# Designs tried in a protein design run: peptides against a protein of PDB entry 8HF1. Part 258

Target 1, 320 residues: chain A of PDB entry 8HF1
Amino acid sequence: NVMLYATKPTEVMVSFPHQEQVLTVTRLISAEIEKFYVSLDLMNIGVQPIRRSKSLQCLRDPSKKSFVKQLFNDFLYQMKEYGIYAASIAIISLIVEFDIKRRQAETLSVKLMHRTALTLCEKIRHLLVQKLQDMTYDDDDDNVNTEEVIMNFSTPKVQRFLMSLKVSFADKDPKDICCLVFVERRYTCKCIYGLLLNYIQSTPELRNVLTPQFMVGRNNISPDFESVLERKWQKSAIQQFRDGNANLMICSSVLEEGIDVQACNHVFILDPVKTFNMYVQSKGRARTTEAKFVLFTADKEREKTIQQIYQYRKAHNDIA

## One batch from the design tools (peptide; made by RFdiffusion4, then SolubleMPNN)

Design b2_p26_8_s1 (from b2_p26_8, 12 letters changed)
Fold by OpenDDE base, seed 4:
Structure b2_p26_8_s1 (fold): chain B 320 residues (1-320), chain A 26 residues (1-26)
Amino acid sequence: as target 1 above (320 residues)
Amino acid sequence: SVLEEQRKLAKELKEQPVVYEKIPEI
């Protein structure tokens, strides 16, 4: 029995400066969402008839207002954590979701609620795109997807992440790359995927080197509500990554669901490691020779991050 | 402006090398 000594990945940290400054556009968007919440609370949507499907122990919010608020709260988080460029991509996901919900609305009141949410999303999209264009001399929408715009309108964390990809993978053979990027939230996977597509396309040294894919964790709340399309897409994304047709996978808690992926040479943790399980599972994917496990931390949280990793290492050694 | 400061910070960050700081062994 050759104990395949799992090669311990090199655990590394990339520090980024804390950005305290909030853009005026971010404040305006936040204020518009708060005004919308006040209006949403006043909306009489009525009680939706609880269709007893046997699997729906999920608390269908009778008003569906909580789900609307959740999507906007997730958007606000993404705008704060990843910046306004990422937010310009994230808002499209909200538009798509609210349009689906608008079309699926069983009542006029619910249809109007989702229509109002859509109108707000389009206003937010316009405010974000207009702000991205403030750096372009050309009014062409394609010009907002430059390396410069992406970098300037990303948070220091995302800037350091993109720079780390460039330094790590510039002009490398695509076959020598197997990279995971972990994010906390389901919706962040799509947002960072869209950002990476644009960044890679605008960065010659990464063009044809990195082929990103994403994977969204299963909704534990309702695997039955995962569209047949989402399940097919997840299977396809994993298969492309296994086959080497994609060499960078953005994922959330998907690995907690026992999804097996190959051994990777890079694992990036873009968001704080909040659980021991996330630490062990994500680190356990960095198994190749010279594998790197890369953490991102604000400079002010550097020591806290190191101490958290020491606690996780200790806990891992006590179980192994 | 906040935008000018953000552009300045973004420029300064681009000029700084990415340092992979090894987390020490326990």
Scores: peptide ipSAE 0.397, ipTM 0.828, DockQ to the pose 0.779
Fold by OpenDDE base, seed 3:
Structure b2_p26_8_s1 (fold): chain B 320 residues (1-320), chain A 26 residues (1-26)
Amino acid sequence: as target 1 above (320 residues)
Amino acid sequence: SVLEEQRKLAKELKEQPVVYEKIPEI
């Protein structure tokens, strides 16, 4: 009967101004990706051999072109939603993926396609890093990983999130902190993790207070597509969080898979809550005394966010 | 410039305290 006394978390909202990052570099990168899509559509990669997987699910291997476009669309989303600094970290994941796919290519045409995508990612990385360096007036300190650079090249949403972490956790005992950060997309976990490592290292009040980790959702298509390395990393990350060696965990929908995570005192929802299941599961982790469930919303979407939370509360009370 | 406006907005955002607005109970 331990379920009856779960203190309801305090549901709070943090508003941020809607700002379109109208940077010349962002427009240039978007235009280079669109030019690449036109070139990609003209590439003859041949008919891909249907791998006869013995399992009756003819998972049409998504056209190798469609997968390339998906990764760049996911990158464009991160650049828009999190900013140029986050994009400089996100592009490294694309470089790694396209280099793996280039090495695994069974045909010269597919190898060339992934090589062309990789060359574009390297160009994008250079443009992003150069733009981050334009703020370091001192030619001697090429350190693009300062609190100032991170904050100035992040979206208002990410700025308010980082400030919320600083205000909530400055000078606290790391043992008293159990924080979850929910994001919608699996690739955002790695990007926000890299951003948080650099931000914490550059923020004295958070040094030795916050130790971040990340979890990506399992590949719902088949456990066989998860690398042994990824599965080992997930198991290690969960164990570090259970043992208190990590006190901030970044998750994408991972709680849907029955991962037992301890009761948390802070749950941050960095992306919009799109489903009732996400609302119940994420809120259900904020179970400590004085637990906070923190939503981020643009000022223009504030009323819509409140109405959505009221609908989810009503639906939750109708099931309870 | 657009960059100066972004720097000004980033500074103004840093100077504004993070307000946790409690969502009212129904």
Scores: peptide ipSAE 0.376, ipTM 0.792, DockQ to the pose 0.734
Fold by OpenDDE base, seed 5:
Structure b2_p26_8_s1 (fold): chain B 320 residues (1-320), chain A 26 residues (1-26)
Amino acid sequence: as target 1 above (320 residues)
Amino acid sequence: SVLEEQRKLAKELKEQPVVYEKIPEI
């Protein structure tokens, strides 16, 4: 048994100021979603016919309303944790999902529910885009995807993350980069991926250096609801990362499921490390010489984060 | 304005270097 002496990565912390972004637009969006929940609770979507022929997982009416609320709650979380710019990307995923569900609706009432949700998403998108445009000084440059707009409408956590990427990878050989970015939620992978594409395109020092990809964890609700397209996309994304055609991978919990990826030189933990398993699995990917394991923490949570890492290190040493 | 405060904070954050603080060994 060659104990692969896993080179212990350098564990580093990046602090960011705690800022409650009290933007009027975020309050307006939250209030519109709350009004929509009241309306949604009053909607009679009727007893859905249990189609005997498709697996008994036909989500009963409460579960369809619950799923709509879950998507908006995940959006509200992303807007709070990552900022307005990330929210402008995240809302597109809701639009796509509700449009699919609207087209797949078996009843007029369910079709109307998804249509109402979609109309709200379009209103939210317009409110977000309008707020991003308020930063464009030139009436002629409708380009909301500049480094300035991205940075100004991102949370301090995301700002420090983007700056960390720029400092770490500016003008490097893309072959020397193998970077993982861990996030808590599956939907965050898509919005951070879209944010990174726009940021990299607007940042000359990164444009030919970083090629991002993402991986969404399997939906625990049913592997059968993973579209063949989603599974094909996941396999393609992993393969591109293995082949070096992508050198930055955004992932949520996927590597805990035993997906083997190459040894990485950078592992970024964008969200708080909530479990010992997440700590061990994510840290265990930083295996190259001089590998960095980078944590992001609010200044107010700095000491708590350090103590949590000490507990995880102790628990890891007691098992090793 | 809230926008000016946000621009100011974003500028202040851009002016502050990213510090990689090594978490001490136990």
Scores: peptide ipSAE 0.379, ipTM 0.789, DockQ to the pose 0.765
Fold by OpenDDE base, seed 2:
Structure b2_p26_8_s1 (fold): chain B 320 residues (1-320), chain A 26 residues (1-26)
Amino acid sequence: as target 1 above (320 residues)
Amino acid sequence: SVLEEQRKLAKELKEQPVVYEKIPEI
């Protein structure tokens, strides 16, 4: 019975203060998005031709108003959960997506809808970048990508996560690091990846130590909706992580599909563990003898997080 | 200013060590 000595990873928790970043800019952005939703509801985009064959696809038609609202709701979530620095990166993904959809628009009304969404994204980007620049004292240093700016405009959760990376990996051999970072949403993978690139580049102790990659969850919808580019990116990112050319992988719910990633020494759970499957699968990647499974929790939710982990441990032992 | 308060809070957070609290075994 060689299976018995799976060294259980050390489960650890990092607490962070529950501070809502009540920035005037975040309130302004939220109000501009709400005004846009009112305008969007008044837009006549016509009856989109229901291609009869795809009943399940009706909910995620990327040309529909609902998809536009979903992207802005995901942006608002990222701004709230990760801060305005992360939001400045997240908005670029929306700009790219709405520009693609604007070019692919079959009708003038759909083209106008995506153009209006794009114009709002550019306004939001300007407001975010301006607010990041307000911290740079020197008019000559337009570099909003400093450790100071990243830390000051990130939520306490992200601040503690970045500090945890610095403490855990400063001046280590890159070969000794195999790190997974789990997030709930696929769009968060790209956002946190961009944030980590800038943070690592601005942090001398990490610059030659951590090489991040990201893997976006396959849509639980048919593989036919994954762009050839997204599939190519996923394969390349996984291969770089297997080859040790990347030592930090940001993942969403992708691991539920049984993606074979190597045994890791660190697993960070940046977002709350909402499912037993997520707990078992993410913890099951921390397989080295000294592996750490790191949870982030608000101080007010500390006890609730501990009780949830106890329930998952019990349920795991009842199946094993 | 709101910016000075944010800088102060960010500095105070940077000065606080990251504590890895071990979740007890049951």
Scores: peptide ipSAE 0.386, ipTM 0.795, DockQ to the pose 0.718

Design b2_p26_8_s2 (from b2_p26_8, 10 letters changed)
Fold by OpenDDE base, seed 2:
Structure b2_p26_8_s2 (fold): chain B 320 residues (1-320), chain A 26 residues (1-26)
Amino acid sequence: as target 1 above (320 residues)
Amino acid sequence: SVLEEQKELAKKLKEEPVEYIEIPEV
């Protein structure tokens, strides 16, 4: 009987205008990635030796080419969904990953493939940073990390998200804040974390209020050094959030796997709620009195989003 | 310029209050 008084969080929708950032730079970057895919398909990397210890990774991408394409497709998604500022952070993760894969390459052909991918990422980074600098009128302040630059080069969804954070948390006690931000993709956690660090640092009302962390989903079955580092980071980030040293946690949908996160007073769903499980699990973290569950939707998808939430509420009540 | 249009749009978005729509209980 005591479980019945789970205070249902207030479900709130924030709308944003559906506007694609039609920047010449985004078209240029997309065209360079497509040219790279044509070049990548023509690369003969030979038959890679299937070491028994790598069998599970080899089952996902025996050619190592599909993984390279997946990373660039995830980057293109982030650039489209979050804007060129978030893309300037996301590209650094690709640079790091391709540099690691280049150093771990067992063959010259695989080393060359990762080198070519890395060179493209460096070009993309330069194009993005140059476009961010075009807004700094003062030749002396190369600081692309201002509130103005972040806001102007973010998508309307991210702009409304940042404004919602400012309105929700300006000048509050950090101890009174327990916030989750859910995103669909694990790579989005890193770029939104970097964006939030810069936004919070540039926003006086938030600078001493919000301390962000991020969790990457455990889907790296690979025992690679990256998976050990990611597991260590995840464990540290969760502990900081439990200890109250971090009060905002960015999570991917992989919170399905029993991450014991404390009761939160704010849950932001930055990406569309695509599954009933994601709805129940994310909403189930908003457990405090006056907890808010905040959804972001395009104005055109407002009605469809409301209907989807009603379907999920019904399905939840039918199981409970 | 496309940059001025983006600045004006970002300015309008900053001036527009965050519309919070409570999803009513059914």
Scores: peptide ipSAE 0.303, ipTM 0.750, DockQ to the pose 0.717
Fold by OpenDDE base, seed 4:
Structure b2_p26_8_s2 (fold): chain B 320 residues (1-320), chain A 26 residues (1-26)
Amino acid sequence: as target 1 above (320 residues)
Amino acid sequence: SVLEEQKELAKKLKEEPVEYIEIPEV
């Protein structure tokens, strides 16, 4: 029995300054979403006929309003946690989702609700893009995807993450890279993926070095409604990462679902490690020689993060 | 402005090496 000594990854912390100041555009967007919630609560979404099809628990009309609020709350979180640039990508996902829901609307009232949400998303998109353009002399949309714009309109956490990628992977052989990036939320996978595509394309030292992919967790709310397309895409993304056609995978809690990914040499935890299971599962992917497990923390939360890691290490050793 | 602070921070982050703090084994 060759005891495969599970190579213990080097646990590393990258600190970032806490940003207390909120951009005027962020305040404006938040205020517009709050006004929209007031209007949404007043919308009479007529009682939908309960279609008796066994599997389609047609989410009752209150749940449709709740879903709209959830998407905007997730967007507000992403804008706060990742910055204006990531928010400009995240809003596109809301536009797509609300357009699907608008087309699938069984009633005119529900159709109107999703249309109003779309109109707000387009206004938000315009405000975000306009703010990104404030740094560019040229009105060309391509100019907003520069390393400089991405960096300047990202939160300190994302700035440190991007610099950490650059330092870790600049001019390396793509074959020597197997990187996981963990995020808390499903929707964050897609916006960070879009951000990374643009950043890598704009960063010569990472161009042709990093090939990102993302993986979204199963929709626990409606696994049966997970589109055949989403399931196919998830399977394809995992396969590309296994085959080495992608060397950086952005994932959320998907690993809790027993999705086996290869042993990685880098694991980045972009969001706070909230659970012992997340710690063990994510760290357990950093298995190569000289593997790094990288945590991002605000400077003020540094000590608390260290203590939390010690608690998780202790708990892991008590089970092993 | 908040934007100027972000720009200055981004500039510093480009000029300063990423400090990797190893979390000690306990």
Scores: peptide ipSAE 0.317, ipTM 0.811, DockQ to the pose 0.745
Fold by OpenDDE base, seed 3:
Structure b2_p26_8_s2 (fold): chain B 320 residues (1-320), chain A 26 residues (1-26)
Amino acid sequence: as target 1 above (320 residues)
Amino acid sequence: SVLEEQKELAKKLKEEPVEYIEIPEV
């Protein structure tokens, strides 16, 4: 079996300083979301009309409130883990989702809940964009999508990731690049994709070198129209990556679901490796002769990360 | 044998520490 002779990827660790971005804007946004949660808990969204079953009493659908809280918690995570610039992109996804849910609302109370969430997202977006503009001294260039703004408003993890891309791929032939970027959360794929589009466009050495795509995990395929569009997008993104029309792909757990992706020369793990399966599946995509498997870790967690990789290497050797 | 050299190379690569890439401080 030819797989036994595959050269192992070089496993690389990139450390970053653990700096909590203590920005006043992040504190304000967090406080506004917490105030909104108190308000949301007090909202009587009433009984959802269950279509056909006459007998099921007035059950509050806590799932709708829980879903709203989940989206804001995911946003708060992205703002903390990736920075204000990434958060300015992430909030747009929440705006789109709450607008869809507002339109699909069968009751006035649910419609009002999603409208209130949407109004909060618009306020958050304004606060984020205003903070990004505060660095543009030139009143004439409202362009918050510069390399400098992206770097300055990103976390040290994202800064090191972007620098790793620049050093690895500056002025290379696009055909020689097959890169995977693994993230833990599905919403991070879209956020990092938007960040990379703007970074690549602002970085001359990466213009026409990197063409990013993203794939989102299948687990929340509601059978609805959104799921059909998402499935079509995923099929198109995979095909573009197979055809070489895209050479960088941002993935969550999608590759664990048996999506056949070509052998890559670079695999970046942007988030902590939490499972042995994630380690084996992601590392197993770095199959070219000079393939690199790059991990990002906080300086304080460096030793813990090394020990975890040694445990995973040992466990992989015991199975292989 | 080429197979033993490949096993030994694969063993060496298994025992190699994680490499650190010094990316310049930004």
Scores: peptide ipSAE 0.299, ipTM 0.564, DockQ to the pose 0.068
Fold by OpenDDE base, seed 5:
Structure b2_p26_8_s2 (fold): chain B 320 residues (1-320), chain A 26 residues (1-26)
Amino acid sequence: as target 1 above (320 residues)
Amino acid sequence: SVLEEQKELAKKLKEEPVEYIEIPEV
């Protein structure tokens, strides 16, 4: 009986300072979204046709208004948690979603609702891009995707995350890297992916070292709403990571759904670990010798995070 | 300005090494 001593990963905490300061642009965007919610509540979109064949799905999308509010609330969360640079990437996803929904609208009222949402997203995008451009002193280099712009317009959490990637992976062989990045929300996967692509491209030490990919969890609402494109993307992303064509995977709760991912040498938890299952599953992917399990915490929450990890370790040892 | 303070914080964070605190085994 070779007890496969599951090599316990080294558990590491990276702290970041609490940022109490809110940019004026963030306040303006939040106020524009709140004004939009008031206008949205006043919109008469009529009775939504209950498609009998989709009755369960129509009950789960209780109002097309609620879904619009959910997307903007997820955007507001990303802007707060990751910063205005990440928000500039996140807003593009909303633009795509609302444009699709506008084109698929069965009624003029629903078409108008999605058009109004889209117009707000374009305004938000303009406000974000304009603010990113305020840092480009050289009128000739409209490139808002520099390391400097990314770092200056990211939250302290994202700044420390990007620096930890640079320190961990600068000048390493891409083949020796198997990295997971866990985030709480599915939309964050794509947002952080876009941010990482731009950061890696702007960072010479990482350009040929890190190849990111993202995996979006199945939409718990219905697997039938996963576009054939999303399912193809997910399968392709997993395969690229298995084949070593990607060495950094951004994922949410996807691993809870029984997606088998190879043993990793680095696991980054970008968002707070909220459940014992998330802790065990994410930590359980750091299986190589010298594997690192890296947690990000605000300085004010260090003690609380440590105590939570001790509780999870105890609970894990009591089951093992 | 909030932007200057954010730039200063970003600069400070770039100059400060990433502190990796190993969470002790209990």
Scores: peptide ipSAE 0.313, ipTM 0.789, DockQ to the pose 0.829

